# Peptides against a protein of PDB entry 6RO1, part 189

Target 1, 216 residues: chain A of PDB entry 6RO1
Amino acid sequence: LGKEIEEYIHKPKYCLPFLQPGRLVKVKNEGDDFGWGVVVNFSKKSNVKPNSGELDPLYVVEVLLRCSKESLKNSATEAAKPAKPDEKGEMQVVPVLVHLLSAISSVRLYIPKDLRPVDNRQSVLKSIQEVQKRFPDGIPLLDPIDDMGIQDQGLKKVIQKVEAFEHRMYSHPLHNDPNLETVYTLCEKKAQIAIDIKSAKRELKKARTVLQMDEL

## One batch from the design tools (peptide; made by RFdiffusion4, then SolubleMPNN)

Design b2_p29_2_s1 (from b2_p29_2, 10 letters changed)
Fold by OpenDDE base, seed 1:
Structure b2_p29_2_s1 (fold): chain B 216 residues (1-216), chain A 29 residues (1-29)
Amino acid sequence: as target 1 above (216 residues)
Amino acid sequence: DEEEKEKEKLEKELEELEKKRAEEKEKKE
């Protein structure tokens, strides 16, 4: 049933309006489960089908994902791999085909403007972990019908079956509790200040190094 | 009750981070 819902939500006609920067998304690729990541940007690539000459637009979303450090070292030719459960990993911006999105959250995070520093990328992982702590039953999903506006009767029947057997996967805790928005805003502010402190410390260290070089 | 406690914890942690930000800014000036 969950897989049947995925077949609807990953379609560009439905998901593209919700792929704003900061949106939490879940990424799976051929047995590689990256878990939850954060949308950075999306792009439309013109692809020409070699056999028909028809324009088949490929939609690529850049997602900040927790990757294994091993896959990053070999990255000249190899696709990024998800971090092992016991591995710290590293947050990397990975280009992902839109059809590889397995879930889309109602949650949007603040992302740093500059994701080149490792510390800025790792701060986003901390923010994801804070969100996961707020939602012990799982990160809240966008409702395919109510939020995404999908009118497909097949999907409605699937959702009705899921709701009959599983607890509401589509609880809108964020829309109903103004306190959750406040807590979430505090987590984002905390994450941003932590980034700013690290930036200030790096600049201070550089300034001191320059002063020491000028004294030599 | 638990959400309020967690909010209060976050507010205290935010205040501590804001203090550290101010201190690091003063050291840079």
Scores: peptide ipSAE 0.024, ipTM 0.621, DockQ to the pose 0.013; fails the geometry check
Fold by OpenDDE base, seed 5:
Structure b2_p29_2_s1 (fold): chain B 216 residues (1-216), chain A 29 residues (1-29)
Amino acid sequence: as target 1 above (216 residues)
Amino acid sequence: DEEEKEKEKLEKELEELEKKRAEEKEKKE
C-alpha cells in the first residue's frame, strides 16, 4: 500500500509543483535510505530514448541529504551513500532522480541562500531534527488528494484502504494547530537569524582583517 | 517563550553586528 502510493506521488506530473526549495522529501535508492532531506532545486533534463528517438524528459531534484563522509571522499566516482546510524555524516546537495522520492512532506523549511559552507548545510540538518522531534509519529506528509490534487481513482482507492487500516496517515496537524505554524515560523526565523549572524560575524572579521592590513 | 527569547537575543545580536558592519564600512570610506 505505501509503495503503491509512492508510485503515484513520485510521478513528475504530480510531484513537481511541490518540489520547491525547502520542501522536506524522503529519498530512497534501492537499499539506500537517506531518510528526510530538503529540496534545493529541480531541473529538467532531456533524455532521448535509444529505440524511438522520443524525448523522454528526466527530472532531477537537488536534495540536501545526510551523506556518509566516506562516500564524499569518492564523490567524483561514487554515488553518495546515506550516513550510517552511528556516524555524524555530512549534509550534501545530491542530485536525485524524481522517481527516487519516497515521500513528500507538507513541511517546508528555510534553507540558507549559500549552501557552500558546511555550517550552512549542517544548520539544515538541525532544522530537520527539530521537525522530527516535533512530530514523534513521523514528519507530516502531503495529502496526495487534498494537497497534491491527484484525481487518479486508483490512488483514491489505495488511500481509502490505507486510511481504513492506518489511522489518519494524512491528518494535517499543521492545518489545525495555528501554534505549529507560529512555531515553525519562529524556528525558520531563528534559523535564518542564526545564519545571518554567522554571515555577519564572518563579514565583520573580514572587514577588520582588511582594515588591519591597510593600517599595516 | 524560550524560543522567542532566544530569537529576540539573536535579533539583538544581529542588529549589533549589522551596526558594527555599517560603522566599519564608514571608517573604510
Scores: peptide ipSAE 0.025, ipTM 0.541, DockQ to the pose 0.010
Fold by OpenDDE base, seed 2:
Structure b2_p29_2_s1 (fold): chain B 216 residues (1-216), chain A 29 residues (1-29)
Amino acid sequence: as target 1 above (216 residues)
Amino acid sequence: DEEEKEKEKLEKELEELEKKRAEEKEKKE
């Protein structure tokens, strides 16, 4: 049943409007579970189907994911691998085919404008971890019907079956909780403060370096 | 918040360094 829902939500026609920068998404590629990452951007690539010559557009989302350091060394030739459970890993922007998105969150995080510095990328991991601590039962999901506007009767029947057997997958008590906005605002404020501290430290270091050069 | 206090401390230290830089520049002119 969960897999049947995934078959709907990962379709570009449904998920693309929600792939804004900062959106939390879960990425799974075959046996590799990256867990929760953050959308940076998406792109459309034109692909030609080999048999029909028809244009089959491929949608690629750039997702900031926690990757193993080993996979990053070989990044020129090998696909990124998820960080091992015992590994700290490193946050990297990974191009992901849209159909590899296993979940889309209602949560949208603030992301640094410049993701080139490692510190800026790692600050996003701290923000994800803070969200995970606030949601011990799991990060809130977008409702495919209410949030994503999917009108498919097949999906409605699947969701009705899931809701009959499992606690409402999408009825997080927080879905209408004004405290969600507060939690998001607090996570965004903390993320912004962490970025501002790093910026201030960089400017301070530059100012000190200039003063030292002027004293020489 | 402890992080906000750290930010304010760094901003004040930056302003003091920029002020010293300006004062040293004025002394060389």
Scores: peptide ipSAE 0.025, ipTM 0.592, DockQ to the pose 0.008
Fold by OpenDDE base, seed 3:
Structure b2_p29_2_s1 (fold): chain B 216 residues (1-216), chain A 29 residues (1-29)
Amino acid sequence: as target 1 above (216 residues)
Amino acid sequence: DEEEKEKEKLEKELEELEKKRAEEKEKKE
């Protein structure tokens, strides 16, 4: 049943509008469960299937994921692997095919503008862990019907079955907890206010200059 | 503990910046 929902939500036509920077997403690849990561950006890649002549656009989302340090050493030749449960791992930006998204959260995190420093990437892991602490019953999911606007009757039937057997998967507050003030959200707010102050000062200077000219 | 201290520091810095924003807005009006 959960897998059947995944088959809907990972379709580009449904999920792309929700793949904004900072969106929490769950990534699975061929038995590797990366768990929750954070969307950095997405890109459209043209896949020319040589045999069909149909350019099926592949969508790749760059996701900040907790990877094993071992896999990172071989990153030139090997795909990133998830960190073991007992491993600290390292947060890395991994290109992920959109169909490998197993879940999409209602939660969006602030992400540092520069993800090159390890500390900036690891800071996002702390933010994910803080969200997980706030939601002991699981990170809130986007409602495929109410939030994602999926009108597929097959999905509605699947959700009805899941809700009958499993506790309300979507009972969590769908909206960003306004109290989800991560340290990084505070940094973003601080940065924005600093920009606003600079703007206000420039406008004030212009206004004073005009007043001085009118008094002359 | 370190994260909590950093949070508290950022909250104080944010409050100071919000105050400055309000003051600059009032000077513009």
Scores: peptide ipSAE 0.024, ipTM 0.613, DockQ to the pose 0.015

Design b2_p29_2_s2 (from b2_p29_2, 10 letters changed)
Fold by OpenDDE base, seed 4:
Structure b2_p29_2_s2 (fold): chain B 216 residues (1-216), chain A 29 residues (1-29)
Amino acid sequence: as target 1 above (216 residues)
Amino acid sequence: SEEEAEKKKLEEELEKLEKELEEKKKELE
């Protein structure tokens, strides 16, 4: 069940609309589990498949992750490594391929605009830890069906347009299509509104259930 | 009751969000 959800949510076609700045995401790269980090930015890179010559778009998300101090010293030559459980570590912005996202949270955090200062990056770690304390059973996940599901035809059309524009952008790397940003922004807003509506509906249902129990 | 007030607030928030969603659907058309 967890792996099936992971295989679904890490697909760009489903997760891209939810990769807004401040979104909590879980990153796992092979044996390296970074745990929960925060999306800083999203970028698309053109990749040419070496064997087919086909343009395969690589989606890269910059994620603020807790990294080992050792990996930071070698960051110019070595991939970032997760902090050990007992290690304080340091929060670093790490470029992550979207398929390495093992979970996406419904929670979004405020992030400092300037992440160059260590204190600003470490403040985000404190915020993650506060969220973890608020959710002892685990950080809330996006529902892949109800939150991430392309049930909305409008959302599906937007995603298709984004994909088409993205494909065009990769075919024509010189043109920042201003329409891509607009469509992407609208897709993100629509996705967030849909999540918020679902959350409000769940809370309303809970409140109604509590009220019914008090009347019983 | 406090619970009824909270319920009403959630209903109002839901209605607002539904309206915002509808407006965003129109913007995407």
Scores: peptide ipSAE 0.016, ipTM 0.425, DockQ to the pose 0.016
Fold by OpenDDE base, seed 3:
Structure b2_p29_2_s2 (fold): chain B 216 residues (1-216), chain A 29 residues (1-29)
Amino acid sequence: as target 1 above (216 residues)
Amino acid sequence: SEEEAEKKKLEEELEKLEKELEEKKKELE
Protein backbone atom coordinates (compact mmCIF):
# COMPACT_ATOMS: atom_id res chain seq x y z
CA LEU B 1 0.00 0.00 0.00
CA GLY B 2 2.84 2.41 0.74
CA LYS B 3 4.38 1.57 -2.61
CA GLU B 4 1.11 2.27 -4.34
CA ILE B 5 1.09 5.77 -2.88
CA GLU B 6 4.65 6.29 -4.12
CA GLU B 7 3.46 5.65 -7.66
CA TYR B 8 1.35 8.77 -7.43
CA ILE B 9 3.54 11.19 -5.53
CA HIS B 10 6.63 10.82 -7.73
CA LYS B 11 4.72 11.89 -10.84
CA PRO B 12 5.96 15.30 -12.00
CA LYS B 13 2.43 16.67 -12.34
CA TYR B 14 1.95 16.21 -8.60
CA CYS B 15 5.34 16.64 -6.97
CA LEU B 16 7.03 19.46 -8.92
CA PRO B 17 5.34 22.28 -6.98
CA PHE B 18 6.80 20.85 -3.78
CA LEU B 19 10.40 20.43 -4.94
CA GLN B 20 11.60 23.71 -3.50
CA PRO B 21 15.11 24.11 -2.12
CA GLY B 22 15.38 22.60 1.34
CA ARG B 23 12.55 20.07 0.89
CA LEU B 24 13.32 16.70 2.42
CA VAL B 25 12.92 13.88 -0.07
CA LYS B 26 13.70 10.19 -0.02
CA VAL B 27 15.58 8.79 -2.99
CA LYS B 28 15.62 5.19 -4.08
CA ASN B 29 17.07 3.86 -7.31
CA GLU B 30 16.42 0.15 -7.74
CA GLY B 31 18.61 -1.50 -5.11
CA ASP B 32 20.20 1.77 -4.03
CA ASP B 33 18.42 3.40 -1.10
CA PHE B 34 19.95 6.79 -0.39
CA GLY B 35 17.46 7.52 2.35
CA TRP B 36 16.53 11.11 3.09
CA GLY B 37 18.14 13.95 1.23
CA VAL B 38 17.47 17.62 0.63
CA VAL B 39 16.37 19.26 -2.60
CA VAL B 40 18.79 21.86 -3.90
CA ASN B 41 17.00 22.71 -7.14
CA PHE B 42 15.24 21.13 -10.10
CA SER B 43 15.38 21.51 -13.84
CA LYS B 44 13.30 20.54 -16.81
CA LYS B 45 15.18 18.98 -19.69
CA SER B 46 13.70 18.52 -23.10
CA ASN B 47 13.92 14.93 -24.22
CA VAL B 48 12.83 13.44 -27.51
CA LYS B 49 11.45 9.93 -27.46
CA PRO B 50 13.65 7.94 -29.80
CA ASN B 51 10.81 5.98 -31.39
CA SER B 52 8.09 8.61 -31.75
CA GLY B 53 10.02 11.85 -31.97
CA GLU B 54 7.63 13.23 -29.36
CA LEU B 55 8.89 15.63 -26.76
CA ASP B 56 8.99 13.89 -23.39
CA PRO B 57 10.28 16.30 -20.78
CA LEU B 58 12.65 14.88 -18.20
CA TYR B 59 12.59 16.40 -14.77
CA VAL B 60 15.83 16.29 -12.84
CA VAL B 61 16.06 17.30 -9.21
CA GLU B 62 19.42 17.98 -7.64
CA VAL B 63 19.38 16.40 -4.21
CA LEU B 64 21.96 16.43 -1.45
CA LEU B 65 22.43 12.75 -0.68
CA ARG B 66 24.73 10.81 1.59
CA CYS B 67 27.03 9.04 -0.84
CA SER B 68 29.80 6.51 -0.53
CA LYS B 69 33.22 8.14 -0.78
CA GLU B 70 34.33 5.32 -3.02
CA SER B 71 31.69 6.17 -5.61
CA LEU B 72 32.74 9.82 -5.63
CA LYS B 73 36.21 9.09 -6.99
CA ASN B 74 34.71 8.05 -10.30
CA SER B 75 31.76 10.45 -10.14
CA ALA B 76 32.43 11.79 -13.62
CA THR B 77 31.65 8.43 -15.21
CA GLU B 78 29.80 6.45 -12.55
CA ALA B 79 26.55 7.02 -10.75
CA ALA B 80 26.78 7.94 -7.10
CA LYS B 81 26.15 5.11 -4.64
CA PRO B 82 24.58 5.41 -1.20
CA ALA B 83 26.84 5.33 1.81
CA LYS B 84 27.09 1.97 3.54
CA PRO B 85 25.45 1.71 6.97
CA ASP B 86 28.84 1.59 8.67
CA GLU B 87 30.26 4.37 6.51
CA LYS B 88 30.11 8.05 7.36
CA GLY B 89 29.81 8.90 3.70
CA GLU B 90 29.79 12.36 2.19
CA MET B 91 26.92 14.61 1.23
CA GLN B 92 26.93 15.25 -2.50
CA VAL B 93 24.62 17.02 -4.88
CA VAL B 94 23.26 14.25 -7.07
CA PRO B 95 21.06 14.75 -10.12
CA VAL B 96 18.02 12.52 -9.63
CA LEU B 97 15.15 11.81 -11.97
CA VAL B 98 11.97 12.93 -10.25
CA HIS B 99 10.36 9.50 -10.57
CA LEU B 100 13.06 8.11 -8.24
CA LEU B 101 11.66 10.11 -5.33
CA SER B 102 10.07 7.54 -3.03
CA ALA B 103 8.86 10.08 -0.48
CA ILE B 104 8.41 13.81 -0.08
CA SER B 105 8.40 15.35 3.38
CA SER B 106 6.39 18.26 4.62
CA VAL B 107 9.64 19.45 6.22
CA ARG B 108 11.87 22.01 4.56
CA LEU B 109 15.34 22.73 5.88
CA TYR B 110 17.45 25.78 5.61
CA ILE B 111 20.40 24.98 3.37
CA PRO B 112 23.64 26.88 2.90
CA LYS B 113 23.75 29.15 -0.14
CA ASP B 114 27.14 27.76 -1.11
CA LEU B 115 27.24 23.98 -1.18
CA ARG B 116 30.72 23.75 -2.70
CA PRO B 117 32.46 23.41 0.68
CA VAL B 118 32.25 19.91 2.16
CA ASP B 119 31.51 21.35 5.59
CA ASN B 120 28.43 23.14 4.28
CA ARG B 121 27.13 19.94 2.70
CA GLN B 122 27.85 17.92 5.86
CA SER B 123 25.98 20.50 7.94
CA VAL B 124 22.86 19.55 6.00
CA LEU B 125 23.36 15.92 7.01
CA LYS B 126 23.43 17.02 10.64
CA SER B 127 20.18 18.87 10.07
CA ILE B 128 18.57 15.76 8.54
CA GLN B 129 19.74 13.70 11.51
CA GLU B 130 18.23 16.20 13.92
CA VAL B 131 14.91 15.99 12.09
CA GLN B 132 15.08 12.20 12.26
CA LYS B 133 15.68 12.36 16.02
CA ARG B 134 12.61 14.56 16.38
CA PHE B 135 10.48 12.09 14.45
CA PRO B 136 11.23 8.59 15.77
CA ASP B 137 8.23 7.19 13.87
CA GLY B 138 9.62 8.64 10.64
CA ILE B 139 9.98 11.99 8.95
CA PRO B 140 6.57 13.52 8.23
CA LEU B 141 5.26 13.03 4.72
CA LEU B 142 3.29 15.42 2.60
CA ASP B 143 -0.33 14.44 2.56
CA PRO B 144 -1.02 13.45 -1.04
CA ILE B 145 -4.58 14.75 -0.88
CA ASP B 146 -4.53 17.62 1.56
CA ASP B 147 -1.03 18.96 0.87
CA MET B 148 -0.34 17.86 -2.70
CA GLY B 149 -3.91 18.18 -3.96
CA ILE B 150 -3.96 14.84 -5.76
CA GLN B 151 -7.52 14.15 -6.88
CA ASP B 152 -6.95 10.69 -8.31
CA GLN B 153 -9.68 8.28 -7.24
CA GLY B 154 -7.26 5.38 -7.27
CA LEU B 155 -5.14 7.10 -4.65
CA LYS B 156 -8.19 7.87 -2.52
CA LYS B 157 -9.11 4.20 -2.59
CA VAL B 158 -5.59 3.20 -1.59
CA ILE B 159 -5.65 5.61 1.33
CA GLN B 160 -9.05 4.33 2.41
CA LYS B 161 -7.71 0.79 2.33
CA VAL B 162 -4.70 1.79 4.41
CA GLU B 163 -6.92 3.49 6.95
CA ALA B 164 -9.24 0.50 7.06
CA PHE B 165 -6.30 -1.85 7.44
CA GLU B 166 -4.81 0.20 10.24
CA HIS B 167 -8.17 0.26 11.94
CA ARG B 168 -8.43 -3.51 11.59
CA MET B 169 -4.91 -4.07 12.88
CA TYR B 170 -5.74 -2.07 15.93
CA SER B 171 -9.23 -3.52 16.34
CA HIS B 172 -8.47 -7.20 15.78
CA PRO B 173 -6.19 -7.72 18.78
CA LEU B 174 -8.55 -5.61 20.81
CA HIS B 175 -11.63 -7.74 20.18
CA ASN B 176 -10.23 -10.38 22.52
CA ASP B 177 -8.95 -7.97 25.13
CA PRO B 178 -11.27 -7.24 28.06
CA ASN B 179 -9.60 -3.83 28.11
CA LEU B 180 -10.93 -3.17 24.60
CA GLU B 181 -12.40 0.16 25.56
CA THR B 182 -9.18 1.32 27.15
CA VAL B 183 -7.07 0.16 24.26
CA TYR B 184 -9.56 1.51 21.77
CA THR B 185 -9.54 4.84 23.52
CA LEU B 186 -5.76 4.78 23.48
CA CYS B 187 -5.77 3.91 19.79
CA GLU B 188 -8.23 6.68 19.02
CA LYS B 189 -6.16 9.06 21.04
CA LYS B 190 -3.02 7.89 19.27
CA ALA B 191 -4.73 8.37 15.93
CA GLN B 192 -5.89 11.81 16.96
CA ILE B 193 -2.40 12.70 18.10
CA ALA B 194 -1.07 11.56 14.76
CA ILE B 195 -3.61 13.79 13.04
CA ASP B 196 -2.76 16.70 15.29
CA ILE B 197 0.94 16.20 14.66
CA LYS B 198 0.27 16.14 10.96
CA SER B 199 -1.76 19.33 11.24
CA ALA B 200 0.90 21.08 13.30
CA LYS B 201 3.50 20.04 10.78
CA ARG B 202 1.38 21.44 7.98
CA GLU B 203 1.08 24.72 9.79
CA LEU B 204 4.81 24.80 10.37
CA LYS B 205 5.30 24.12 6.69
CA LYS B 206 2.95 26.93 5.73
CA ALA B 207 4.73 29.30 8.05
CA ARG B 208 8.09 28.35 6.59
CA THR B 209 6.82 28.67 3.06
CA VAL B 210 5.56 32.16 3.82
CA LEU B 211 8.86 33.09 5.42
CA GLN B 212 10.78 31.85 2.42
CA MET B 213 8.48 33.70 0.07
CA ASP B 214 9.03 36.89 2.01
CA GLU B 215 12.79 36.40 1.77
CA LEU B 216 12.56 35.98 -2.05
CA SER A 1 26.23 33.13 11.15
CA GLU A 2 22.88 33.30 9.37
CA GLU A 3 23.06 29.55 8.87
CA GLU A 4 23.67 28.92 12.56
CA ALA A 5 20.77 31.18 13.48
CA GLU A 6 18.40 29.38 11.11
CA LYS A 7 19.60 26.01 12.36
CA LYS A 8 19.02 27.09 15.95
CA LYS A 9 15.55 28.35 15.06
CA LEU A 10 14.73 25.02 13.44
CA GLU A 11 15.96 23.16 16.52
CA GLU A 12 13.79 25.32 18.77
CA GLU A 13 10.74 24.76 16.57
CA LEU A 14 11.34 21.02 16.60
CA GLU A 15 11.74 21.05 20.37
CA LYS A 16 8.41 22.86 20.76
CA LEU A 17 6.74 20.36 18.47
CA GLU A 18 8.16 17.44 20.47
CA LYS A 19 6.97 18.95 23.71
CA GLU A 20 3.48 19.42 22.32
CA LEU A 21 3.55 15.82 21.13
CA GLU A 22 4.60 14.56 24.54
CA GLU A 23 1.90 16.59 26.22
CA LYS A 24 -0.67 15.17 23.83
CA LYS A 25 0.63 11.66 24.53
CA LYS A 26 0.23 12.24 28.25
CA GLU A 27 -3.32 13.43 27.71
CA LEU A 28 -3.91 10.09 26.04
CA GLU A 29 -2.65 8.03 28.97
Scores: peptide ipSAE 0.017, ipTM 0.388, DockQ to the pose 0.220; fails the geometry check
Fold by OpenDDE base, seed 1:
Structure b2_p29_2_s2 (fold): chain B 216 residues (1-216), chain A 29 residues (1-29)
Amino acid sequence: as target 1 above (216 residues)
Amino acid sequence: SEEEAEKKKLEEELEKLEKELEEKKKELE
């Protein structure tokens, strides 16, 4: 259910107005959870669909993320990887597709104007950690309806289901409602399948691009 | 080619995942 909400939030038509510099966002790419980062900027890139010639605009947000130092060494060809929990990591500006934003916070941070120095980037990590300390129950999220103004009936239905689920869990804490576990498990499976489909589609697109280059 | 074989595997995996997703959607209705 949370993942179904994410499918609305990360849509450019909803989230772009909130992707100002300093906005806290959570980035997740498949199995890679970067946690909370800070928006630096965003850009619209024109992409041409190879088969239709149609313009498919790609929205890329540059996000300051805590990355593993190992991934930065191989940065020429490999995607940045999140820092391990026991690793300090290094804050790096990473180009992220907007659909990889799993959460958007109501919190905005002041960021240094020059993020080229490592110390300036690491200062932002300290600021994120301070915010996390202030919010032990989690960094506050933008409300998709009240803050983001999303009017989609599908989202409203999802929220109603979540609220009904939470109410049932709260009212029957001792009842492992097998239906609740089943619905939750099904939602998790559906979400995982959806992630895997998106991954497979991306890899298929890469494979097609490579094949087209070899034919050229 | 090896790349064509990889592409075909990815297409088959995608089709399988899409089918599984559709089945899970029906279970949630």
Scores: peptide ipSAE 0.020, ipTM 0.448, DockQ to the pose 0.013
Fold by OpenDDE base, seed 5:
Parts: structure tokens; C-alpha cells; sequence
Structure b2_p29_2_s2 (fold): chain B 216 residues (1-216), chain A 29 residues (1-29)
């Protein structure tokens, strides 16, 4: 059901108005889940359909994503990969096809004007983490009907099925699937724990370094 | 050290949440 809703949300005709700089979005590419990133900008690319010769515009959104450092070293030849849970990663601006957006948040962040410095990009990660802390039940999503104004009857039927399954009229079906929320909450808790583990590892490394300096 | 104990606790909590997440994913498929 969530995937069926995603198929509507990621359509350019619906999502483009909401892809402003600072918008929180989730990016998934096949097996690669980047989690929450921040929109920097979007662009329209002209594409020619090979069979019809018709112009089929491709929409590319540049998103700040937490990428693995390993993938960045190979960035000349390989697509960026998400940071491993135990990895710090690095925030990078990644061009993403709009259809790879799995979620769009109602939240917009302030982003630095200059994203060339690593520190500026990493500050955005801190801001994402602060938002996640403010929303323990998950970062709020745009409502596809109320916020995005999608009038598609197919989507309405999907939402009605979700609501019927949940036995509650939830204003936000994607939020109120207690199973999706539970999964989402667990994913966020997992991500937070991974951050905390990494923080603890860094502090432990600092403490060891201090101890080694005191032994010298 | 206290930090190592905290790290271990967080690792155990992570493993628990990963298992719960996998179970919930299977329930949703």
C-alpha cells in the first residue's frame, strides 16, 4: 500500500511544486536506501523517447544525501551509495531522478548557500537529525490529497483501502499505518542508535588517544 | 570503561531493533 502511494507521489506532475530547496525527501534507488535528504534544486532535462522521437522530459533533483566515503572515492565511475549504518558517511549533492523519491516531507530546512565546504554539508545532516529528534514518530509527510492536491481517483481508492484496513480515518494514512509507523519508528530508532554508537566510538577513540598521550 | 559499556548497550539495542524491524517488514509483505 505504501508503495502504491509512492507511485503517485513521485510523479513529476504532482511532486515538482514541492521540490523547493530545503525540502526533506527520502531517496531510494533499487536496493540503496539513502534515507532522508534535503532538496538543493531540480532541473528538467530533455529526453527523446527512442521509439517515438517524442520529447519525454526527465526531471532530476539534486539532493543532499549521506553517502559512503568508499563510493565517493569511486564517484568518477560509480553511482553514490548510501552510508553504511556504522559509517559516518559524508553529505553529498547527488543528482536523483524524481521517480526515486520515496517520500516528501512537509518540513523544509534552511540550507547553507554554499554547499562546497564539507562542514556546510555536514551541518545539514545535523539539522536532519534534529528534525528526527523532534518527530519521534517519524518526519511528517506531505499529505498527497490535502497538501499535494492530488485528485487521482486511483490514489483516493488506495488511501480508502489503507484507511479501511487501519479501521480509523487517519488524516495521514502513511503516518497512521501503525505497522508503517512502527516500521518507520524502528528505522528511525535504528538510525539514531547507529549515530549514537558512532558517537560513542568517537568518544572512545578520543579517550584512548588522550590515554596514549598521557602514557607518553 | 563506562563508554565501552554504553557502546555495548547501544549495539545490543540496535540488534534488537533490527530484528523487530525485520519481523515487522515480513508482516507487511
Amino acid sequence: as target 1 above (216 residues)
Amino acid sequence: SEEEAEKKKLEEELEKLEKELEEKKKELE
Scores: peptide ipSAE 0.015, ipTM 0.439, DockQ to the pose 0.017

Design b2_p29_2_s3 (from b2_p29_2, 9 letters changed)
Fold by OpenDDE base, seed 1:
Structure b2_p29_2_s3 (fold): chain B 216 residues (1-216), chain A 29 residues (1-29)
Amino acid sequence: as target 1 above (216 residues)
Amino acid sequence: MEDEEEKKKLEEELEELLEKLKKEKEEKE
């Protein structure tokens, strides 16, 4: 479920209205989990697809993230790395592609106007840690339906299936079947494949529309 | 018994949808 919801919430059409300065967001890039950071700003970058010449807009969000000090010493061209669990790290403003947002919180923090001083950036880490202390069960998420207004029937079906599954699990506490993780993983894979197919269908339709427009 | 049957039915529905999705992906590639 969580990953299936993630595939909806990270879409620019849904998340952009919520990427205001101070919004708490969780960032993951492949194997790198940065955890919770704070939105500084976002920008739309024009990207041109090399094969079609089509404008594919990239959305980049600048997120204040806890980075390893080692990654900061390496040239401005290297991707920032997350701080190790036992590392203090340093808060840095990192440009992140919007699809790397794994969660969006309902919480917004006050951020200093000037983030150039290290102390101002580190003050935001203290604020994140205070929020984490207030929410021991996890930082509250935006509801994709109620808060984000996502009307996608695919998402509604996913949520309904998971609520039904959670209800079944809760009603049968003895079915700690390790196969549940496998079923969840399969559900996540299925939803991901569905999203990928829907994306591929849209790309194919765009490509066909472009080909038809080039034939006109 | 009913819960195992419902679990199995959900798994089967999941597999069928995965297969349909896989076929739809292969048809588009």
Scores: peptide ipSAE 0.011, ipTM 0.325, DockQ to the pose 0.012; fails the geometry check
Fold by OpenDDE base, seed 2:
Structure b2_p29_2_s3 (fold): chain B 216 residues (1-216), chain A 29 residues (1-29)
Amino acid sequence: as target 1 above (216 residues)
Amino acid sequence: MEDEEEKKKLEEELEELLEKLKKEKEEKE
């Protein structure tokens, strides 16, 4: 189910409007899980399909990711590798194909204007870690329907199945809990907080857009 | 100067919302 949603959200037609600088994204490449990183910028590259000669645009997002120091030494010849669990790693700007984005957060961080200094890049890691501490159940995702505006009927069916599954997972233990009313009130409060965070993030986005327009 | 102060204020408001969310999650557990 999560993988089926991923197949929609990583499509350029849906995700590009949300790939603004500072957006939290999760990057996974085959066996390499980089975890959460921060969008720096994105670019459209012209690619020619070898078999058809058709122009197939490649979308590349530059993402600030926690990389192993070993991979950085070889970065001229080898792809960046994720930091090991016990390694501090180093934050690096890595070009990532948009289809390798496994998740897109509703959270957008401030990033330093100059990411050339190591200290500026590492400050962003501290900000990611602070967000992770505030969300122990995981960093909040963009809603594919309500936030991203995806109208695909296939995705709607997948989401309905996920919601029905989640509802069954939550309702089955709750059917035996005498505190059902308390859990319902708590679920409603969680939904309301999610709405309030969404509104605050929209205001934050507007304010940052104004600030970016004044810097242009 | 004004833009940096507004940005800082908005970051503080976001932090307060995140802290409220954390407290309400802890009350649900």
Scores: peptide ipSAE 0.014, ipTM 0.350, DockQ to the pose 0.142; fails the geometry check
Fold by OpenDDE base, seed 4:
Structure b2_p29_2_s3 (fold): chain B 216 residues (1-216), chain A 29 residues (1-29)
Amino acid sequence: as target 1 above (216 residues)
Amino acid sequence: MEDEEEKKKLEEELEELLEKLKKEKEEKE
């Protein structure tokens, strides 16, 4: 279910309008969780499928991510790696395929115009950490329907199932839903998404309040 | 505070429910 929502939100037709400079995004590449980074820019790359000759445009977002120092040394030959939990790491601009965005935040940060200086990049890390401190339940997500305007009936059904699951979880925490037996792994993901959506909605409300306070 | 405690309780109840369902599934196989 989280993955199902991710499959919608990372589609270029839905996410591109929200990939403005300063947008907080979460990046995952297979086993590599970079966590939260900041969009610097995005670009459309022309790709020609070798077998069909069809233009399959690749969308690449440059994201300022916390990378391991080891990956920086090998950056000419190796893909950037996320900083270890106990590592300070260094913020680097990493080209990321849009489908590797696991989350898109409602929050946008100010980014320095020049990201070449290390200090300017590290200042953005401080800003991310300040946002994380303000949102202990997680960084607020864009609502796929309300914020992103996704009209896909599949997503609506997914969300309805999440809401129904949340409602069942709240109303009947001990009742075995027969659908839980067949969809156990989906239920864990549904529960996590439900939690994430509820958290995100609470945080959107907080973020709107904070943004309203910063506009005062 | 109350909402966070309720959330945590609900997460714990869900985890327990999931563990029960897992055991019931393993017993039926």
Scores: peptide ipSAE 0.005, ipTM 0.279, DockQ to the pose 0.015; fails the geometry check
Fold by OpenDDE base, seed 5:
Structure b2_p29_2_s3 (fold): chain B 216 residues (1-216), chain A 29 residues (1-29)
Amino acid sequence: as target 1 above (216 residues)
Amino acid sequence: MEDEEEKKKLEEELEELLEKLKKEKEEKE
């Protein structure tokens, strides 16, 4: 259900009007979860579909994301990687394809005019963390219907099913059981840990491959 | 219970992998 909603909201026709500077967005790229970042700007790139010659515009959003310091050292050849949980990381402006936005918040932050200084970028991370503290149940999302104006009947049916499910969950006496929030938070944490393990395994494999190439 | 045990096992596996990654970095520097 959440994934089905995501398939609508990340479509340029729906999300572009909301990609203003300061908008909080979640960025996920396959196994790389960057978490919450802040939109700096977006651009339309002209792309030609290789098979049809049709103009297929690619939309790229520049997002200020917490990146690993290692990914910055290799920035000439490697895509930015998310900071590890135990890593401070560094906030970097990363070009992201719009379809990689997993969530869009109703919250907009102030962004420093000059993001060249590290301190200015890191100040935005502090602001994100403050917002996260204010919303312990999660950063508020844009409503796809009410905020984003999506008129798709498929989405409306999905949302109605989600709302009906949520209503049944909240109306069930067992759902005031802190155990369900704990189970969902545990499942989400388990999923995140599994992603982080998969990422760490990939990094270890890369590091070993590099070490083996240097021994070679 | 099972999900918590699996989570704990995954957390331990993550910590071990992170420690290995740190050692491999220290050896590369």
Scores: peptide ipSAE 0.015, ipTM 0.407, DockQ to the pose 0.012; fails the geometry check

